# Designs tried in a protein design run: peptides against a protein of PDB entry 6TME. Part 56

Target 1, 324 residues: chain A of PDB entry 6TME
Amino acid sequence: NRLKRAYIALQAWKKAFYSDPFNTAANWVGPDVCSYKGVFCAPALDDPSVLVVAGIDLNHADIAGYLPPELGLLTDVALFHVNSNRFCGVIPKSLSKLTLMYEFDVSNNRFVGPFPTVALSWPSLKFLDIRYNDFEGKLPPEIFDKDLDAIFLNNNRFESTIPETIGKSTASVVTFAHNKFSGCIPKTIGQMKNLNEIVFIGNNLSGCLPNEIGSLNNVTVFDASSNGFVGSLPSTLSGLANVEQMDFSYNKFTGFVTDNICKLPKLSNFTFSYNFFNGEAQSCVPGSSQEKQFDDTSNCLQNRPNQKSAKECLPVVSRPVDCS
Target 2, 324 residues: chain A of PDB entry 6TME as posed
Amino acid sequence: NRLKRAYIALQAWKKAFYSDPFNTAANWVGPDVCSYKGVFCAPALDDPSVLVVAGIDLNHADIFGYLPPELGLLTDVALFHVNSNRFCGVIPKSLSKLTLMYEFDVSNNRFVGPFPTVALSWPSLKFLDIRYNDFEGKLPPEIFDKDLDAIFLNNNRFESTIPETIGKSTASVVTFAHNKFSGCIPKTIGQMKNLNEIVFIGNNLSGCLPNEIGSLNNVTVFDASSNGFVGSLPSTLSGLANVEQMDFSYNKFTGFVTDNICKLPKLSNFTFSYNFFNGEAQSCVPGSSQEKQFDDTSNCLQNRPNQKSAKECLPVVSRPVDCS

## One batch from the design tools (peptide; aimed at target 1 E197)

Design b2_p22_6_s1 (made by RFdiffusion4, then SolubleMPNN; from b2_p22_6, 12 letters changed)
Fold by OpenDDE base, seed 3:
Structure b2_p22_6_s1 (fold): chain B 324 residues (1-324), chain A 22 residues (1-22)
Amino acid sequence: as target 1 above (324 residues)
Amino acid sequence: SSVEKKLLEELEAKRKKLLSGA
């Protein structure tokens, strides 16, 4: 039966624990898996008279170990939350059998290897959190073909370009922060119709920002800080009618920061420090508004405090990248 | 069905509980 399979899986997992500091699995004894700490049962979808393991929550358990292939026997699991542990190794391919997977959170662990492509096999997946691990290599383009509400990829070792399929994403929140992504932001980004928050912080992204960013009408947070972006800010950023937090700091941007950007109606914080901007509108000046916070530190602005030296500015400002 | 609705509600309640603990 299903609970017997779950028992086999959970006992195999307990055996795969190297350390359980809080004795989380101390009660993982006997066939009554529904009494196990962090195991949640529910009626099966196909037979309400049958009880199945529907969820796992081992968040913040500090468990050291790995995910054994026997976890593939947990075929009724829709919720898998094991964040803030010390699980290592790879995500087992056997998890492809968990066809009801809805929320998968393995964040803040010690997982390694390529992107866990098994996550792409789950037809009903809505939430994917793999942040704060050591996942590496390319991001599969197919991740954005999935109907995900949130995609958390930050603090990993992902490299290569951001897939052009990003425009297909229905996610409201996407984080790329603190990886090794390179290349340009795809122009297809403007097609992300449900996007509220996107974070690119601390990558190797470069080139000009695509004009299509201005089509992100629902975006409230846009952070592109700590990259290698060049050129002027797109004039189309005036279309970000709902942006509240915007950060372009620690890049190689040049040109003039315009009124049309700084006067965005919902803008509360705009950081454009540590660039090579050579001018800003009065509306962009820190302290010019009580309702908005600006940071223009370490640019090439005249008559502003804490700017770069002429020696630092001249080589860059005199050779602006044309993004047209 | 009424059974499916109840099951969905239970799953949603569990999801909320799990997310609040995350």
Scores: peptide ipSAE 0.026, ipTM 0.599, DockQ to the pose 0.085
OpenDDE base, seeds 1, 2, 4, 5: peptide ipSAE 0.022, 0.024, 0.026, 0.017; ipTM 0.611, 0.596, 0.605, 0.521; seed 2 fails the geometry check

Design b2_p22_6_s2 (made by RFdiffusion4, then SolubleMPNN; from b2_p22_6, 12 letters changed)
Fold by OpenDDE base, seed 5:
Structure b2_p22_6_s2 (fold): chain B 324 residues (1-324), chain A 22 residues (1-22)
Amino acid sequence: as target 1 above (324 residues)
Amino acid sequence: SEVEKKLKEELEKRRKELLSGA
């Protein structure tokens, strides 16, 4: 029966624990898996008379261990939340059997290997959080073909370019921060019609910002800080009618920061420090507004405090990258 | 827990969808 399979899976998992500092699995004894701490049962969708394991919540348990292949026996699980543990190894391919998976949170663990492509096999997945792990390699383009509400990839070891399929994403929140992504932001980004928050912090992204960013009308947070972006800020950024938080700091941007950007109607914080901007509109000057916060530190601005030296500025400012 | 609440809500939604399609 289904509960017997769940028992096998959960006992295999308990055996895969190296450390359980809070004794979370202390009561994981006997066939009554529905009484197990962090295990939630519900009536099966196909047979309401049958009780099945439908959810796992081991968040913040600080458990060290790995995910054994027997977890594939938890075929009725729709929510799997095991963040803030010390689980290591790879996500088992056997989890492809969890066809009801809706939310998958393995964030803040010690998982390694390539992107867990098993997540792509789940037809009903809406939430994917794999941040704060050691996943590496390429991001599969197919991730953005999924009808996900949120995609959390930050604080991993992902490399290569961001897939052009990003424009197909219906996610409201996407995080790429603190990886090793390289290349340009795809022009298809402007097609992300539901996007509210996107974070690129601390990657190896480069090139010019695509003009298509200005099409992101629903964006409230846009952070591209700590990359290798070059050229001027796109004039189309004036289209970000709902942006509240914008950060371009720690890049290699040049040119003039315009009124059209600094006067964005919902803008609360705009950080463009640690670049090579050689001019800014008066509306961009820190302290010019009581409602907006600006940071222009460490640019090539004249008559502003805490700017780069002429020696640092001249080689970059004299050779502007043409983004046209 | 919050997870349990979300689980219940999602499963109920799916159940309704299945029942309406039967």
Scores: peptide ipSAE 0.305, ipTM 0.854, DockQ to the pose 0.084
OpenDDE base, seeds 1, 2, 3, 4: peptide ipSAE 0.254, 0.026, 0.293, 0.188; ipTM 0.837, 0.663, 0.851, 0.807; seed 2 fails the geometry check

Design b2_p22_6_s3 (made by RFdiffusion4, then SolubleMPNN; from b2_p22_6, 11 letters changed)
Fold by OpenDDE base, seed 1:
Structure b2_p22_6_s3 (fold): chain B 324 residues (1-324), chain A 22 residues (1-22)
Amino acid sequence: as target 1 above (324 residues)
Amino acid sequence: SSVEEKLMKEREEFRKELLSGA
């Protein structure tokens, strides 16, 4: 009986709670699991006469605890939302049995360990949110083979390089922000056909920006701030016809910021502060447009306020990185 | 971001629709 299995799973989970400040699981008593707060039942897909647990929503419950292996008995769950809790430990491998998983949100918790590779086993997964945790290690390349609408990885402990498979992603939003990613952005990034927003903020990424970024015609937000990028901005950035927000601040960029970038038709905010740019077009100057906001602070620009000293600039500007 | 917010709203609506039939 599917509901009996669900009962076992949910009771095991209740026992795995260390704290339930809002008494969310207070009514988790007895075999009628469909009456449990945050538990949602629906007719089974294979037999409409059978009622099954199809969804879990424990968002914002501030529950402290862990996910026990018995959750693998919830084989009919398609929606699993437990964000904004204090769950710790690892995502159980037993969740591989949840083959109907469609949305998995464990964001804003205290999960640890490597990337939860069990998420890759779900054939129908469309939404994955694991941000604001303590996941660590390498990002598995296979994540980008998944038909995900969004990939939220920000505010974790992921390290190593971004996989070249990123170009296979069909996601509209990808966040890498506030991790420990290193190396270059893969050239395959230009193959992300559905990409609207990509955020690299606050990593240890380096090297030159790939020219292929200019192929991201649907991108509205491109934020590469707070990294170690070097060289000039690719001239191909003129291809970002829909970019509205662009941030390259707090890097080691050099060279000239060109008109073809600053005159992008949808550009509303362009921040390139805290770099080593030694020139900018007039169209890039803050205040040059009423429709666009620019920040050129703390570069190596001549005749601009709030620039770096010659002492800071000269060692970097005199040794430009060739990205060709 | 605007796209993220839109996506999250769409997902929320989807969840509501799915769970309302339960």
Scores: peptide ipSAE 0.244, ipTM 0.827, DockQ to the pose 0.673
OpenDDE base, seeds 2, 3, 4, 5: peptide ipSAE 0.023, 0.155, 0.135, 0.094; ipTM 0.615, 0.787, 0.774, 0.768

Design b2_p22_6_s4 (made by RFdiffusion4, then SolubleMPNN; from b2_p22_6, 13 letters changed)
Fold by OpenDDE base, seed 4:
Structure b2_p22_6_s4 (fold): chain B 324 residues (1-324), chain A 22 residues (1-22)
Amino acid sequence: as target 1 above (324 residues)
Amino acid sequence: SSVEEKLRKELEERKKKLLSGA
């Protein structure tokens, strides 16, 4: 019986709770798992006459505990939402048995260890949120081979380079923010045809921005702030016809910020502060438009307020990185 | 973000559909 397996799983999970401040699992008693708070039953896909546990929603329950291996008995679960808890440990490999997994949200927890590769085993996964955890190590390239709508990786401990496979991603939203990613943004990024929002903020990314960023015609948000990027902004950024929010602040960019960037038709906010830009077009000047907000603070711009000293600028501006 | 909110809304709708197909 599927519900019997679910009962075993859920009771094992209840035993794995260290703290349940809202008494979320207080009613997790007896065989009627469909009555359990945060447990959702639906007809099985293979037999509509059979009820199965199809979803878990324990969002915002502040539960401390871990995910026991017995959760692998929840084989009919398509939705697993346990964000904003205090779950620790690793994502159990036994979850590979949850072949119907569609949405996996374990964000805002205390999960540790490498990327949960079990997520790669789910053929139907569309939504992956593992942000605000302590996941570490390399991002597996295979994540971007998945037909995901969203990939939230931000606020973890991921390191190494961003995989070249990023260009294969069908995701509309990808967040890398506040990790330890290093190296260059892959040129394959321009192949992300469905991309609307991408956030790289607060990593150790470096090198030149790839020209292929300009191929991201559907991007509305592009944030590359707080990294180690160098060189000039790619002229191909003029191709970002739908960009509304763009942030390149807190990098090591040099060169001239051009009209073709600042005049992007949907651009609302463009922050390029805390770089080493030595010129900007009039269209980039803060206050030049009522419809657009610019920040040019702490660059090497002449006749602009709040710029770096010549002493700070000269060593960098005199040695521009050629990205050609 | 606006896209995230939209996506979340779509996901919630899908969730409801999956759960209401009971």
Scores: peptide ipSAE 0.225, ipTM 0.833, DockQ to the pose 0.804
OpenDDE base, seeds 1, 2, 3, 5: peptide ipSAE 0.149, 0.122, 0.137, 0.133; ipTM 0.809, 0.792, 0.803, 0.805

Design b2_p22_7 (made by RFdiffusion4)
Pose (drawn by RFdiffusion4):
Structure b2_p22_7 (pose): chain A 324 residues (1-324), chain P 22 residues (1-22)
Amino acid sequence: as target 2 above (324 residues)
Amino acid sequence: SLLDEAKAERPERVKERVEEIL
């Protein structure tokens, strides 16, 4: 009995609800699971006459609990939204039985430990949001082999390198912000298809920017701020024909900012503050344009306000890194 | 369908979430 399996799964889950501030599971009684709040039923994909639990949505319920193995019984679920709860512990391995999983959002919870590799087992997975948890350790490189449209990893404790496999991703949006990733951005980044938005804010990345970034001609947001990048901006960045938001602030970049970048057509907000740039094109000057917003604070630029001192600048400016 | 509704709502939600990160 199909809905009985859903009943057992949901009752096992209610048992694990330690605190439900909004009494969200108050009506989770009896066998009519389709009437349970946050449970969404629909016709079976292969038979419109059969009723199935196809979605779970408890966004913003602030429920403290954990996900029991019995949730593996919800075999028809394709949508799972639990943003802003207090669900703790790990994602049960039994969730690999949810073979129709398409969009999985466990953002802003209390999940911990290694990357939830059960997500790699879902053949139809398109949206994966694990941001704002306590996931840690290495990132499974094979995650970029899945045909994910969106990958949100920001605000965890992930460590080590960006996988070389990133170029295989078909994702339109990828966030790595606010982890402890280290090392270089892989040269394969230029092979990412469909990429519109990539956010690296606040990691421990270094090395020079790969010239292959210039191949990302559909990118509208490229934010590499608050890392440790060195070298000059690659001249290949003129290939970012669609970039609208570009932020390189808080790095160790040196050299010139040219109009090759500052005159990009759709570029509207270009922040390169808190680096060691010793020259900039006139078109790159903040306050100079009514359409484009620039920020050059704390660089090594003559005749500009709020720059670094000459004392701090000369050691770094006179010793540029050979990107080799 | 339920899935189609979720697909229609996704772009706006993703946009808002990316803006929050920025």

Design b2_p22_7_s1 (made by RFdiffusion4, then SolubleMPNN; from b2_p22_7, 7 letters changed)
Fold by OpenDDE base, seed 3:
Structure b2_p22_7_s1 (fold): chain B 324 residues (1-324), chain A 22 residues (1-22)
Amino acid sequence: as target 1 above (324 residues)
Amino acid sequence: SLLDEAEAKRPKEIKEKIEEIL
């Protein structure tokens, strides 16, 4: 019965393929779905004597098509990996029936529409990768209420603000890069207790960086480059005891880059180029350390190469944003 | 990085993960 439902689902999906360049679904014939390429069976949780479809892996198959609603019949699937294809349309709401969903990877496809809220219905979801698609609109606040290990949202069309609920996230890796997010980074960010890597690259984020970033003791990668951030770097950044990679380039930051930041004990690379910083500590100067790499290009620094002209600097530097 | 590791999942690893979940 369960494999029969899987057969119906998989045959419906095969019919939804417009192109299968590698003939991945060529053997998707007959009732023995466990022999299908990219289909993985396992004993059912409720009855070990019953074999069920537990996983799908069609990564890098270059398949063009869409996800039909019949995929909701794959109720035993815990792993769904279909990245690097050309699937289009929306994620079917019928996937809400896949209550065992653990890892969902639809990255590098042609999906459109709002955030796939069906992902919020999966109680056991640990891994969500929807990057490199055309998802749009607001990010649901509830995404951060889930016990996810990783959240990959980069290279989409998401807009609006980052939800305040971000502080509730237990994820170690979160990517917002290359979207259209706007507003400030929420102060609640400091409550992300398991955070190791966070990337904000290439959005429309603005305002001052919250002081609470300094509470992210486990962060190894912090990239806020290519946004509209203003003001000085928070002094509390000295608390980032484990940061290795830090990038604030291509913003509108002002003020002085302090010794306390550049001497962070695990810091390997610190890029603060293309801002309006008017001073830096000696420890921040590129070439000052053999163990650390710095880039101070295109700021308002005196006696440094490749800086902005006085004409470009004066209007901004003379009117620093007060973040207090 | 964790990002790179996540991208490197292979069919064999998927099978192993399924067995771990069950």
Scores: peptide ipSAE 0.035, ipTM 0.741, DockQ to the pose 0.059
OpenDDE base, seeds 1, 2, 4, 5: peptide ipSAE 0.017, 0.018, 0.010, 0.018; ipTM 0.603, 0.619, 0.574, 0.610

Design b2_p22_7_s2 (made by RFdiffusion4, then SolubleMPNN; from b2_p22_7, 7 letters changed)
Fold by OpenDDE base, seed 5:
Structure b2_p22_7_s2 (fold): chain B 324 residues (1-324), chain A 22 residues (1-22)
Amino acid sequence: as target 1 above (324 residues)
Amino acid sequence: SLLEEAEAKRPARVKKELEEIL
């Protein structure tokens, strides 16, 4: 039966623990898996008279170990939350059998290898959190073809470009931060109709920001800090009617920070420090507003404190990148 | 249901996680 399969899976997992400092699995004894700490049972969707393991929550258990292939026997699991552990190895391909997977959180672990493509096999997946691991290689473009609500990829070892399929994403939150992504932000980004928050922090992204960013009407957080972006800020950023937090710091931007950007109606914080901006509107000056916070530190601005030297500015400012 | 509870908690969880990264 289903609970017997779950028992096999959970016992295999317990055996795969190298360390359980909080003795989380101490009660993982006997066939009554529904009594196991961190194991949650519910009536099966196909037969309400049958009790099945529907959820796992081992968050913050500091467990060292790996995910054995027997976890594929947990075919009724819809919630898999195992963040803030020390699980290592790869995500088992056998998890493809968990066709009810709805939320998958393996964040803050020691997982390695390429993007866990098994996540692409889950038809009902809405929440994917794989942040703070050691996943590497290319992000599969198919991730953005999925009807996900949130995608957390930050603090991994992902490389290559951001897929153009990003525009197909229905996610409200996407994090790319602290990876090794390179290339330009795809122009298709403007097609992310449900996007509220996107962070690109601390990658190797470059080129000009696409004008299509200005089409992100629902975005409240846009952070592109700590990259290699060049050129001027797109004038179309004036279209970000709902942006509250915007960060372009630690890039190679040039040009003038316009009034149209700094007067965005919902803007509360706008950081454009550590660039090569050579001018800003009065509305962009830190302290000019009580409602908005600005940081213009370490640019090429005249008559502002804490700016770059002329020696640092001149080579860049005199050769602006044309983004047209 | 477990799913409903998860959905209800998700916004707060997302916010917390984003605050950690920002």
Scores: peptide ipSAE 0.400, ipTM 0.922, DockQ to the pose 0.970
OpenDDE base, seeds 1, 2, 3, 4: peptide ipSAE 0.297, 0.159, 0.140, 0.310; ipTM 0.891, 0.821, 0.800, 0.886; seeds 2, 3 fail the geometry check

Design b2_p22_7_s3 (made by RFdiffusion4, then SolubleMPNN; from b2_p22_7, 8 letters changed)
Fold by OpenDDE base, seed 5:
Structure b2_p22_7_s3 (fold): chain B 324 residues (1-324), chain A 22 residues (1-22)
Amino acid sequence: as target 1 above (324 residues)
Amino acid sequence: SLLEKAEAERPERIKKKINEIL
């Protein structure tokens, strides 16, 4: 009996709660699991006459505890939303039995360990949010082979380089922000055919931006701020026909910010502050447009306010990194 | 269905989540 298995799983989970401030699991009593708060039942896909647990929503419950292996008995769960809790430990490998997993949101918890590779086992996964945890180590390249709509990895402890397989991703949104990723952005990034928003904020990324970024025709948000990028902005950025928000601040960029970038047709905000740019087109000057906002603060620009000193600029500007 | 509802709400959820970062 599927509901009996679900009962076992949910009771095991309740037992794994250390704290339930809102008494979310107070009604988790008895065999009628479909009446449990945060538990949602639906007809089984293989037999509409059978009722199964199809979803869990414990978002914002502030529950402290862990995920017991018995959760693997919830084999009919397609939606698992448990964000904004205080769950700790690792994601159980037993969740590989949840072959219908469609959306997995464990964001804003206290999970630790390596990337939860069990997520790679779910053939129908479309949404993955593991942000605001303590996941560490390498990002498995296989994550980008999956047909995901969104991948949220931000605010973790991931290290190593960004996999070259990123170009295979069909995701519209990918966040890398606030990790420890290092190395260059892969040139394959330009192959992300469905990409709308990508965020690299606050990593240890370095090197030159790949020219292939300019191939991201559908990107609306591109934020690479707070990294160690060097060289000039690629001229191919003029190809970002739909970019609305672009941020390159807090890097080590040099060179000239061109009209072709600042006149992008959909550009709303372009922040390139806290770099070593030594020139900008008039179209890039803050206040030059009513429709666009620019920030050129703390560069090496002449005749602009709030720039770096000559002493700070000269050593960097005089030795520009050649990205060719 | 639960999945259909989730799919319909997903764009807004994504938007909210990314805005928390920016």
Scores: peptide ipSAE 0.487, ipTM 0.940, DockQ to the pose 0.966
OpenDDE base, seeds 1, 2, 3, 4: peptide ipSAE 0.485, 0.444, 0.425, 0.474; ipTM 0.940, 0.924, 0.920, 0.935

Design b2_p22_7_s4 (made by RFdiffusion4, then SolubleMPNN; from b2_p22_7, 7 letters changed)
Fold by OpenDDE base, seed 5:
Structure b2_p22_7_s4 (fold): chain B 324 residues (1-324), chain A 22 residues (1-22)
Amino acid sequence: as target 1 above (324 residues)
Amino acid sequence: SLLDEAEAKRPERIKKEINEIL
């Protein structure tokens, strides 16, 4: 039966634990898997009279170990939350059998290998959190074809460009931060109709920001800091009617920071420090507003404190990148 | 249901996680 399969899976997993400092699996004994700490049972969707393992929550258990292939026997699991552990290895392909997977959180572990493509096989997946691991390689374009509410990819080792399919994403939150992504932000970004928060912090992204960013009407957080972006800020950023937090710091931007950007109606924090901006509107000056916080540090601005030297500025400012 | 509870809590989880990144 289903619970027997779950028992096999969970016992295999317990065996795969190298360390369980909080003795989380201490009660993982006997056939009554529904009593196991961190194991949650519910009536099966196909037969309400049958009890099945529907969820795993081992968050913050600090367990060291790996995910054995027997976890594929947990075919009724819809919620898999195992963040903040020390699980290593790869995500088993056998998890493809978990066709009810709804939320998958393996964040803050020690997983390695390429993007866990098994996540693409889950038709009902709504939440994907694989942040703070050691996943590497290319991000599969198909990830953005999925109807996900959130995609957390930050703090991994992903490389290559951001897929153009990003525009197809229905996610409200997408994080790319602290990876090794390169290339330009795809122009299709403006098609992300449900996007509220997107974070590109600390990658190797470059080129000009696409004008299409201004089409992100629902975005409240846009952070592109610590990259290699060049050129001027798109004038279309004036269209970010709901942006509250905006960060372009630690890039190679040039040009003038306009009133239209700094006067965005919902803007609370706008950081454009550590660039090569050679001008800013009065509305962009730190302290100019009680409701908005600005940081213009380390640019090429005149009559502002803590700016770059002329020696640093001149070579860049005199040769602005044309994004047209 | 477990899914309903997860669905209800998801916005807060998302908020918490994004705040940890920023």
Scores: peptide ipSAE 0.409, ipTM 0.912, DockQ to the pose 0.961
OpenDDE base, seeds 1, 2, 3, 4: peptide ipSAE 0.272, 0.270, 0.226, 0.308; ipTM 0.864, 0.867, 0.850, 0.877

Design b2_p22_8 (made by RFdiffusion4)
Pose (drawn by RFdiffusion4):
Structure b2_p22_8 (pose): chain A 324 residues (1-324), chain P 22 residues (1-22)
Amino acid sequence: as target 2 above (324 residues)
Amino acid sequence: SATETERETHLKETIAEKRGQY
């Protein structure tokens, strides 16, 4: 009995609810699972006459609990939204039985430990949001082999390198912000298809920017701020024909900012503050344009306000890194 | 199917709503 399996799964889950501030599971009684709050039923994909539990949505319920193995019985679920709860522990391996999983959002919870590799087992997975948890350790490179449209990893404790496989991703949006990733951005980044937004804010990345970034001609947001990148901006960045937001602030970049970048057509907000740039094109000057917003604070630029001192600048400015 | 179309629309809306939040 199909809905019985859903009943057992949801009752096993209610048992694990230690605190439910909004009494969200108050009506989770009896066998009519489709009437349970946050449970969403629909016709079976292969038979419109059969009723199935197809979605779970408890966004913003603030429920403290954990996900028991019995949730593996919800075999028809394709949507799972639990943003802003207090679900703790790990994602049960049994969730690999949810073979129709399409969108999985466990953002802003209390999940911990290694990357939830059960997500790699779902053949229809398109949206994976694990941001704002305590996941840590290495990132499974094979995650970029899945045909994910969106990958949100920000605000965890992930470490080590960006996988060389990133160029295989078909994602339109990828966030790595606020982890402990290290090393260089892979040269394969130029092979990412469909990429519109990529956020690296606040990691421990270094090395020079790969010239292959310039191949991302559909990118509208490229934010590499608050890392440790060195070298000059690659001249290939003129290929970012669609970039609207570009933020390189808080790095160790040196050299010139040219109009090759500052005059990009759709570029509206270009922040390159807190680096070691010693020259900039006139068109790159903040306050100079009514359409474009720039920020050059704390660089090594003559005749500009709030720059670094000459004392701090000369050692770094005179020793540029050979990107080789 | 209609269910598949509705799911695809929902995904597009979710990606748009979730984008820029970090």

